# Peptides against a protein of PDB entry 3VZA, part 104

Target 1, 98 residues: chain A of PDB entry 3VZA
Amino acid sequence: RVERLCKSKELFEERLGLEIRRIHNEQLQFIFRHIDHKDPDKPYMFTLSINEQGDYEVTSCTPPLDCISEFQLKVRETNNFSAFIANIRKAFTALSFK
Target 2, 62 residues: chain B of PDB entry 3VZA
Amino acid sequence: AAYVTQLYYKISRIDWDYEVEPARIKGIHYGPDIAQPINMDSSHHSRCFISDYLWSLVPTAW

## One batch from the design tools (peptide; made by RFdiffusion4, then SolubleMPNN)

Design b2_p21_5_s2 (from b2_p21_5, 12 letters changed)
Fold by OpenDDE base, seed 1:
Structure b2_p21_5_s2 (fold): chain B 98 residues (1-98), chain C 62 residues (1-62), chain A 21 residues (1-21)
Amino acid sequence: as target 1 above (98 residues)
Amino acid sequence: as target 2 above (62 residues)
Amino acid sequence: EVVIHEELDYVDEKLFDKLLE
């Protein structure tokens, strides 16, 4: 089972181009790659925590996204975390075209 | 890695086939509709194309 | 600024419980 879990993580990281790190201060860092076709290894990332009220809170976003605050409100409203992540990736993709 | 793999599934709704060769991207996407198979030869596509395709399976409607 | 933070072995169960609801 442990072996399968490790392999699963690696497959998701490579195929989705999404790395999820457990980082300091009870946060997760989501690192998207494979966004810019000219630079597949260029990272697009954000960090996430749960605030004192129990709500999702984006603590950083690099590069910054104009829509990130709205997405934070939407995920708090809908609790659709899948759409939250997918929309962020979509926004990063749009940003990569400048 | 249990929590992280669970999170990947929650995000993507993809379950991989772990019994195939590394170059074969096989799995199942469990969307709101009928489950759809994934079957790609990674040697025929760029990393970016593969990722874009897989993410295209994930609904963005809130 | 591009900063990729150190991966920790510790798992915040509270955070993941929320995420996996």
Scores: peptide ipSAE 0.557, ipTM 0.955, DockQ to the pose 0.879
Fold by OpenDDE base, seed 5:
Structure b2_p21_5_s2 (fold): chain B 98 residues (1-98), chain C 62 residues (1-62), chain A 21 residues (1-21)
Amino acid sequence: as target 1 above (98 residues)
Amino acid sequence: as target 2 above (62 residues)
Amino acid sequence: EVVIHEELDYVDEKLFDKLLE
């Protein structure tokens, strides 16, 4: 099972172009690649924590997204984490065309 | 690895077929209504296209 | 630790904390 889990992680990372890492101060870093078709390895990333109130909080976003604060509000309201991540990727994709 | 794979599933709703050759991207996307098969030959597509396609399966409605 | 598909709808605080362990 451990081998399968490791393979699963690798498949998700490559196929979704999404790496998830633990970083300092109890945060998760989400790193999107495969966004810019001209530079597939260029990272688009944000970090996420749970604040003292127990709410999801975006602690950084590189490059910055105008919509990130709204998405943070929406995920707090809906708890739809899937839509949260997918919308961020969509926003990064749109940004890559500018 | 168990927790991160759970997170990937929560995000993507994709379950991979782990028994196929590496060049075959095969799995199932579990949408709210009907499960949809995934079956791609990775050699026929760019990495970006594959990722874009898979993410297109993920609803963005809140 | 194994969770079935029906229980994987949302990411909750508990799972998030487990990821940070």
Scores: peptide ipSAE 0.214, ipTM 0.923, DockQ to the pose 0.049
Fold by OpenDDE base, seed 4:
Structure b2_p21_5_s2 (fold): chain B 98 residues (1-98), chain C 62 residues (1-62), chain A 21 residues (1-21)
Amino acid sequence: as target 1 above (98 residues)
Amino acid sequence: as target 2 above (62 residues)
Amino acid sequence: EVVIHEELDYVDEKLFDKLLE
């Protein structure tokens, strides 16, 4: 099981181009790669925590996204975490063309 | 790695077939309506294309 | 043995907190 889980993690990281890290102050860092086809290794990142109210809070976003605050609101309303992450990736993708 | 793989599933709804050869990207995406098989040769595509394709399976509707 | 899909289908709402434990 452990071997399977490790393999699964590696497959997700490579195929989705998404790395997930635990960072200081009880936060998760989401690192997208494979966004810019001209620079596949360029990272697009955001960090996420649960605030004192128990809500998802984006604590950083690099590069910054104008829509991130709206997405934060939407995920709090819908609890659709999948759509939250996918929309962020879409936004990063759009930004890579500018 | 159990929790992180659970998170990946929560995000992508993809279940990988981890026993196939590395060059084969095989799995199943479980959407809200239907399950979509994934089966592609990684050597025929760029890393970016593969990622874009897989993410395209994930609905963005809230 | 429980397959990955069956195990991952039971992701709970507190998964985020579990990741930070």
Scores: peptide ipSAE 0.213, ipTM 0.922, DockQ to the pose 0.047
Fold by OpenDDE base, seed 2:
Structure b2_p21_5_s2 (fold): chain B 98 residues (1-98), chain C 62 residues (1-62), chain A 21 residues (1-21)
Amino acid sequence: as target 1 above (98 residues)
Amino acid sequence: as target 2 above (62 residues)
Amino acid sequence: EVVIHEELDYVDEKLFDKLLE
């Protein structure tokens, strides 16, 4: 099972271009790659935690996204974490064309 | 790793076929309506295209 | 600033409980 889990993680990382790290202070770091077709390894990332109220909180976003606060609100309202991540990637993609 | 892999599934709703050759990207994307097979030859596409395609399967509607 | 943080080998169950609910 451990071997399968490791392989699964590797496949997701490579195919989705998304790495998920468990980091300090009870946070996750989401690292998107494969965003910029001219620089596939360029990372676009954000960190996430659960605040004292139990709500999703984006603690950092690099590069910054104007829409990140709205997305944070939306995921709190809808609890649609999939859409949350997908929209962030979409926003990063749009930003890469600037 | 279990939690992270579960999170990947929650995000993408993709289940990979782990028994195929490494160059074959095969799996199933599960949506609310119809499950869609994934079957790509990675040698025919860039990493960015593959990722873009897979993410295109993930709805952005809240 | 681009900072990729150190990967930890433990799981925050509270965080994942929320993420996976």
Scores: peptide ipSAE 0.554, ipTM 0.955, DockQ to the pose 0.871

Design b2_p21_5_s3 (from b2_p21_5, 14 letters changed)
Fold by OpenDDE base, seed 5:
Structure b2_p21_5_s3 (fold): chain B 98 residues (1-98), chain C 62 residues (1-62), chain A 21 residues (1-21)
Amino acid sequence: as target 1 above (98 residues)
Amino acid sequence: as target 2 above (62 residues)
Amino acid sequence: AVEIAEELPYVDEELFDKLLK
């Protein structure tokens, strides 16, 4: 039901601090919040698409992550999307301490 | 919006209990080994702590 | 740097099919 789906989305957004947007050019924007404890609403984000070969492609990352290209390769190899997202959040968290 | 909720589950492996009061964060995390219950009072924690805790349940091994 | 983009009401089925398989 629509009501439950809406509630589910809201719970995930608030509790995980992760918003997922459907945006232009057939992309998804993943927006992490609750990363910086001094500024919980500060967004850490990346965009994702499927390229012409059918592979996951990170089209942007803000702020930039040195490890993002490696993670893109790993998710293509393993298809472990959960680990992909979790590792990106871990990397953003580490970046927030610098 | 079913696609987005399905994606959240694929990412987190968390299933929420939708029948409890809003301040109660209750659900189940389905890890690769044993399913673990989630049950915490959000009024006792910061938003950042709650998110960090929940993400700590998600394996980062590829 | 990319800013927070506008949320679109439609779903890219091909993208989600890839993500959810």
Scores: peptide ipSAE 0.381, ipTM 0.944, DockQ to the pose 0.816
Fold by OpenDDE base, seed 4:
Structure b2_p21_5_s3 (fold): chain B 98 residues (1-98), chain C 62 residues (1-62), chain A 21 residues (1-21)
Amino acid sequence: as target 1 above (98 residues)
Amino acid sequence: as target 2 above (62 residues)
Amino acid sequence: AVEIAEELPYVDEELFDKLLK
C-alpha cells in the first residue's frame, strides 16, 4: 500500500503539474508547474489553512491573483474544493500570458 | 501520503491505471455527468499539454 | 513573495478533515 501511495503521488505531481506540501503553521502549499509553456518549471503557488472560524483561508499567493479573495469566498459558500483549485489554476494560466 | 493522494482525487476525480508502462497515461476522470477515459502516450505530448488537457477535464463551475 | 516551503512529515488532521469532508 505504501508503494502504491508513493507511486500515486508521483503520477499526480507529474501529470497534473501540482505538488502539495505540508508546511509550517498547519498549512498546505499548492505548487503549480506546467503553467507557462515557455517555462514549464516556473512555480505558481498558494498556501492554505483553516482559520479560527474553521473556514478555508488563503494565506499567500505567488504570484498574486486579484480573484483569489473571491475564490476563497466561493469555496467557503459551496465547499467545492475541486472547482476552487481548478479556478486558481485557470487564473494562473491567464496570468502567465501576461 | 494517504491524505495527499485522497486530496488529489478530491481535486481531480482522476483514477489512474497503475499497471501500464510509465509512458502510458491511462485512467478515468469521473465527472458529474460522464466518465471520461484517459489514454495518452506521453512521448507524443509536452508536459504542459498533458497537464492542460487533464485540468480541462475538471469542472470550474462552483 | 513566498518561496517553496520546507515540507514537514506531520499531518494536520483538522485541516485534512475539512478538505476531505
Scores: peptide ipSAE 0.396, ipTM 0.945, DockQ to the pose 0.837
Fold by OpenDDE base, seed 3:
Structure b2_p21_5_s3 (fold): chain B 98 residues (1-98), chain C 62 residues (1-62), chain A 21 residues (1-21)
Amino acid sequence: as target 1 above (98 residues)
Amino acid sequence: as target 2 above (62 residues)
Amino acid sequence: AVEIAEELPYVDEELFDKLLK
């Protein structure tokens, strides 16, 4: 099972161009690649934690996204984590064209 | 890696076929209404195209 | 510059419990 889980992680990382890291201070770092077709290895990332109130909190976003605060609000309201991540990727994609 | 793989499924709603050759991207996307098969030859596409396509399957409606 | 943080071997169970709820 461990071998399968490792393979699964690798497939998701490569195919979605999304790496998820467990990092310091009880956070997750989401690293998007394959955003810029001219520079597919260029990372676009944000970090996420659960704050004192138990809500999702974006602790960093690089490069910065104007919409990230709104998305944080939306995910708290809807608990639609899938849409949250997908919209962030969409925003990073749009940013890469500028 | 159990938590992370579970999170990937929660995000993408994709279940991969782990028995096929590496060049074949095969799986199922479980959308809110219908399930759609994924079956791509990775040698025919760029990494960016593949990722963009797969993400296009994920609804962005809140 | 974009800094990718160090991957830690342990799992924050509370965080993942919330995310996977």
Scores: peptide ipSAE 0.413, ipTM 0.946, DockQ to the pose 0.904
Fold by OpenDDE base, seed 2:
Structure b2_p21_5_s3 (fold): chain B 98 residues (1-98), chain C 62 residues (1-62), chain A 21 residues (1-21)
Amino acid sequence: as target 1 above (98 residues)
Amino acid sequence: as target 2 above (62 residues)
Amino acid sequence: AVEIAEELPYVDEELFDKLLK
């Protein structure tokens, strides 16, 4: 099963162009690739933690997104983490066209 | 890897078919009401197209 | 600047518990 899990992770990383890293200070780093069709390996990323209040907190976003604070609010309200990630990717995609 | 793979499912609602050849992107996307099969030949598409397509399956409504 | 952080082997169960509930 361990091998299956490893394969699963690899498939998701390649197919979704999304890498999820466990990093310092009890954070996750979400790294999107395959955003810019002209530069598929260009990373678009953000980091996430749970703050002292127990809420989702985006601790960094590179490149910055004007909408990230609103998305953070929305995911706190709805707990729709799927929509949260999808909207961030959508925003990064829009940014890549500018 | 268990937590991460669970998170990928939480995000994408995709379950891959792990028994097909590497060039075949096969799985199922689970929407709230319906299940949509995924079956692509990766050699026919760019990595960006594949990713864009798969993400298009994920609702953005809060 | 974009900086990819070092991945750690440790898994924060509390964080994932919230994400996965």
Scores: peptide ipSAE 0.378, ipTM 0.944, DockQ to the pose 0.901

Design b2_p21_5_s4 (from b2_p21_5, 10 letters changed)
Fold by OpenDDE base, seed 3:
Structure b2_p21_5_s4 (fold): chain B 98 residues (1-98), chain C 62 residues (1-62), chain A 21 residues (1-21)
Amino acid sequence: as target 1 above (98 residues)
Amino acid sequence: as target 2 above (62 residues)
Amino acid sequence: EVVIPEELPYVDEEMFKKLLE
């Protein structure tokens, strides 16, 4: 099972182009790659925590996204974490064309 | 790795087939109403295309 | 191509905290 779990993580990382890291101050870092077809290894990332109120909070976003605050609100309202991540990726993708 | 794989599943709703050859991207995407198979030859596509395709399976409606 | 019951992609706080462990 451990072997499968490790393989699973690697497959997700490569196929989705999404790496998830634990970083300092109890945060998760989400790193998207495979966004820019001209530069597949270029990272697009954001960090996420749960604040003292128990709400998801985006603590950084690189490159910055105008919509990130709205997405933060939406995920708090809906708890649709899947849509949250997917929408961020869509936004990064749109940004890569500019 | 257990928790992160759970998160990947909750994000993507994809379950991989771990028994196929490395060049084959095979699995199932579980949508709210329908499950659809994934079956791609990775050698026929760029990494970006593969990722874009897989993410296209994930609903963005809140 | 198989119909399955709808499931909300909910990620609860507990699981998130587990990821931080």
Scores: peptide ipSAE 0.154, ipTM 0.907, DockQ to the pose 0.038; fails the geometry check
Fold by OpenDDE base, seed 4:
Parts: C-alpha cells; structure tokens; sequence
Structure b2_p21_5_s4 (fold): chain B 98 residues (1-98), chain C 62 residues (1-62), chain A 21 residues (1-21)
C-alpha cells in the first residue's frame, strides 16, 4: 500500500506539475512547474495555512499575483479548494507570458 | 502519502490507472457533469502540454 | 464519458490539518 501511494504521489507530481510540501509553522507549500513552456522546471509557488480564525490564508506567493487576495476571499467564501488551486495556476500561466 | 494523494484527488478529481506502462497516461477525470477518460501517450507530448491539458479539465468556476 | 452526479470540490479543515501532521 505504501508503495502504491508513493507511486500515486509521483504520478500526480509529474503529470500535474504540482508538488505539495509541508513546511515550517504549519503551512503547506504548493510548487507549480511546467508553467513556462520555455523553462518547464521554473517553479511558481505559494504557501498556505489556516489562521487563528480558521480561515485559509496565503502566507507567500512567488512570483506575486495581484489576484491572490481575491482568490483567498473566494475560497473562504466557497470552500472550493479545487477552483482555488486551478485559478492560481491559471494566473501563474498568464504571468509567464508577460 | 495517503493524505497528500487524497488532496491531489480533491484538487484534480483525477483517478489514475496504475496498471499501464509508465509512458501511458491513463485515468478518469470526474467533472461536475461528466466523467471523462484520460488516455495519452507521453512520448507524443511535452511535459508542459500534458500538465496544461490535465489542468484544463479542472473547473475554475467558484 | 459517463454522466455523474455533481460533487462539490470541498476540502475541509480537518483534512488540511491532517496533512500538516
């Protein structure tokens, strides 16, 4: 079972170009790759925590996204975590073309 | 790894077929209305194209 | 392709916190 779970994780990481890490201070780091077709290994990342009020909070975003604060409000409102992550990737993709 | 794989499913709604050869990207995406098969030959596409395609399956409507 | 009932892509706080354990 452990081997299967490891394989699953690796498939998601490679195919989605998304790595998820636990980092200090009870945060998750989301690292997108395969964003820039000219530099597939270039990382686009953000970190996420749950604050004292129990709300999702983006604690960092590299490179910065103008829309990240709005997305934070939207995910708090809808709890649509899938759309939250997908919209961030979409925004990073748009940024890579500039 | 169990929790992170669950999160990947919650994000992508993709269930992989783990029994095929490594070069075959096969699975099912479960959308709000329909389930769509995934079946790609990775040797025919770039890594970026594959990722872009898979993410295109994920709705962005809140 | 198969028509399926809609499921909300909800991730609860408990699941998120378990990822941090």
Amino acid sequence: as target 1 above (98 residues)
Amino acid sequence: as target 2 above (62 residues)
Amino acid sequence: EVVIPEELPYVDEEMFKKLLE
Scores: peptide ipSAE 0.284, ipTM 0.926, DockQ to the pose 0.038
Fold by OpenDDE base, seed 1:
Structure b2_p21_5_s4 (fold): chain B 98 residues (1-98), chain C 62 residues (1-62), chain A 21 residues (1-21)
Amino acid sequence: as target 1 above (98 residues)
Amino acid sequence: as target 2 above (62 residues)
Amino acid sequence: EVVIPEELPYVDEEMFKKLLE
């Protein structure tokens, strides 16, 4: 079962092009790849924490997204974490064409 | 890896078939109303295409 | 070039619990 869980993580990382890491101060780092078809390994990333009020807080975004603050507000309102991550990827994808 | 796989499922709503050959991308995407099968030959597609396709299954409506 | 910090690829249970609420 441990082997299955490790395999599952690897499959998600490769197929979704999304790596999730723990970083300092109880934060998660989300690293998207496979965004730029000309450079599939180019990373697009953001970091996320839960602040003292219990709200999602984006602590960094590279490259920067002008919509990230709005998405942070939306996820706080809806708690739709899936849409939050998917919309960020969509925004990174749009940015890669500029 | 149990927690991160749970997070991946929460994000993507995809459950993989772990019994197939490595080049075969098989699984099920569980949408809010219907479940859709996933069945792709990875050797026929780029990594970016595969990722774009899978993410296209994930609703972006808040 | 984007620099990615070298951190463990998994998070503690309490952080995941918060995210999965």
Scores: peptide ipSAE 0.131, ipTM 0.912, DockQ to the pose 0.667
Fold by OpenDDE base, seed 2:
Structure b2_p21_5_s4 (fold): chain B 98 residues (1-98), chain C 62 residues (1-62), chain A 21 residues (1-21)
Amino acid sequence: as target 1 above (98 residues)
Amino acid sequence: as target 2 above (62 residues)
Amino acid sequence: EVVIPEELPYVDEEMFKKLLE
């Protein structure tokens, strides 16, 4: 089972181009790659925590996204974490063309 | 890795077929209404295309 | 340019559990 889980993680990382790390102060770091077709390894990332109120909070976003605050609000309202991550990737993708 | 794989599933709703050859990207995306099979030959596509395609399966509606 | 640390401190899995709720 452990081998399967490790393989699963590796498959997700490569195929989705999304790495998820646990970082200091109880945060998750989401690192997107495969965004820029001209530079597939270029990372687009954000960090996420749960604040004292129990709400998702984006603690950093690099490069910055104008829409990140709206997305944070939306995920708090809907708890649709999938859409949250997908929309962020969509926004990063759009940014890569600028 | 259990929790992170659970998170990946929560995000993508993709379940991989782990018994196929490495070059085969095979699995199932579970949408709200229908299960969509995934079956790609990785040698036919760029990494970016593959990722873009898979993410296109994930709804962005809140 | 985005710089990603190669080594990160390990965080308790309770964070993951909360995110998976």
Scores: peptide ipSAE 0.182, ipTM 0.913, DockQ to the pose 0.635

Design b2_p21_6_s1 (from b2_p21_6, 7 letters changed)
Fold by OpenDDE base, seed 2:
Structure b2_p21_6_s1 (fold): chain B 98 residues (1-98), chain C 62 residues (1-62), chain A 21 residues (1-21)
Amino acid sequence: as target 1 above (98 residues)
Amino acid sequence: as target 2 above (62 residues)
Amino acid sequence: EVVIHDEVENADPSLLQKLLE
């Protein structure tokens, strides 16, 4: 089981180009790669926490996204975490085209 | 890695086939109504294409 | 079963909390 779980994580990281890390102050860091086809290893990142109200809170976004605040609002309203992550990736992708 | 893999599933709704050769990307994407098989030869595509394709399976509607 | 907020299995952020710990 442990071996399978490790393999699963590796497959997701490579195939989705998404790495998920725990960082300080009870935060998750989401690192997207494979966004820019000309620079596949260029990272696009955001960090996420759960605030005192129990709501998702984006604590950083690099590069910055002008839509990130709206997405934070949307995920709080809908609780659609999948769409939240997917929309962020979509926004990063759009940004990569300048 | 149990929790992170669960999170990946919650995000992508993809379940991988772990018994295939490394060059084969096989799995199932579970949409709201229909399960869609995934079956790709990774040697025929760029990493970016593969990722873009897989993410295209994930609905963005809130 | 551990569930996070999502469109299908919308519950509590327990899974995310476990990841944050």
Scores: peptide ipSAE 0.248, ipTM 0.925, DockQ to the pose 0.059
Fold by OpenDDE base, seed 3:
Structure b2_p21_6_s1 (fold): chain B 98 residues (1-98), chain C 62 residues (1-62), chain A 21 residues (1-21)
Amino acid sequence: as target 1 above (98 residues)
Amino acid sequence: as target 2 above (62 residues)
Amino acid sequence: EVVIHDEVENADPSLLQKLLE
């Protein structure tokens, strides 16, 4: 089981180009790669925590996304975490063309 | 690793087939309406294409 | 362990919290 879980994590990281890391101050860092086809290893990332109210809170976004605050609002309203992450990747993808 | 893999599934709704050769990207995407098989030869595609394709399976509607 | 639900609109802060522990 442990071996399977480790393999699963590696497959997701490579295939989705998404790394999820625990970082300081009880935050998760989401690192997208494979966004820029000209530079597949270029990272696009944001950090996430759970605030005192129990809500998802974006604590950083690099590069900055104008829509990130709206997405935070949307995920709190809809509880759709999948769409939240997917929309962030979509936004990063759009940004990579600018 | 257990929790992060659960999170990956929660995000992507993809379940991989772990019993295939490394170059084969095989699994199932569970959408709200249908389950769609994934079956790709990674040697035929760029890493970016593969990622873009897989993410295209994930609905962005809130 | 946190139960994985098929519901798309089902964010689970508890799962995230467990990752933060």
Scores: peptide ipSAE 0.259, ipTM 0.926, DockQ to the pose 0.057
Fold by OpenDDE base, seed 1:
Structure b2_p21_6_s1 (fold): chain B 98 residues (1-98), chain C 62 residues (1-62), chain A 21 residues (1-21)
Amino acid sequence: as target 1 above (98 residues)
Amino acid sequence: as target 2 above (62 residues)
Amino acid sequence: EVVIHDEVENADPSLLQKLLE
């Protein structure tokens, strides 16, 4: 079971180009790669926490996304975490073409 | 690792087939209405293409 | 089974909390 869990994590990281890490101050760091086809290893990342109200809060975003605040509002309204992450990746992808 | 893999599933709704050769990307994406099989030869595609394709399976509608 | 915020409208942050702990 442990071996399969480790393999699962590795497969998701490589195939989705998404690494998820726990970092200081009770935050999760989401690191996207495979965004820029000309530079597949270039990271696009954001950090996330849960505030006192129990709501998702984006604590950083690199590179900056002008839509990140709206997405934070949307995920709080809809509770659709999957769409939240997917839309962030979509926004990073659009940014890579600028 | 159990928690993060659960999170990956909550995000992507993908379940991998762990019994195939490393070069084969095989699994199932579970959409809200249908299940879509995944079966790709990774040697035929770039890493970016593979990721883009898999993410295209994930709905972005709120 | 641990559930997080998703389109199913199940606002259970327990999975994320477990990851943060």
Scores: peptide ipSAE 0.242, ipTM 0.925, DockQ to the pose 0.059
Fold by OpenDDE base, seed 5:
Structure b2_p21_6_s1 (fold): chain B 98 residues (1-98), chain C 62 residues (1-62), chain A 21 residues (1-21)
Amino acid sequence: as target 1 above (98 residues)
Amino acid sequence: as target 2 above (62 residues)
Amino acid sequence: EVVIHDEVENADPSLLQKLLE
């Protein structure tokens, strides 16, 4: 059902403050908002691809996170994609206070 | 949009209740131990609080 | 393809690959 899928996507985007886009060169862009309570619309984002070895690869991160390489390693080891995304959001949240 | 909504579920483990008023944030979070209901009045909270609360339901343990 | 950790029955481990294509 197209209507339900569209509504579901909208609800997730607004309630989680997370937008997911497909971008060039077979990448996914994850855009977090609602991170900075003083500026709820400020975006925190990263892009993700699958490299030639078939592994998750973060191709960009804005603003940069010093922990992103470790998270990339962890998600490759555990395949826990949920924890991967949640930890990135947690890191962005911590960064918003600096 | 089917794949992206499926990805949202894989990330959040949340199923929304689509049959309630727009201002009611109602659903179920399926955690590893027990499913927990979500039931919030969005007019009583900021967008950031709502998002923070929902993300707090998602485990960060690898 | 990348396999995503999923505790839900009927999970699609190729979901991310499908999204990237």
Scores: peptide ipSAE 0.253, ipTM 0.925, DockQ to the pose 0.061

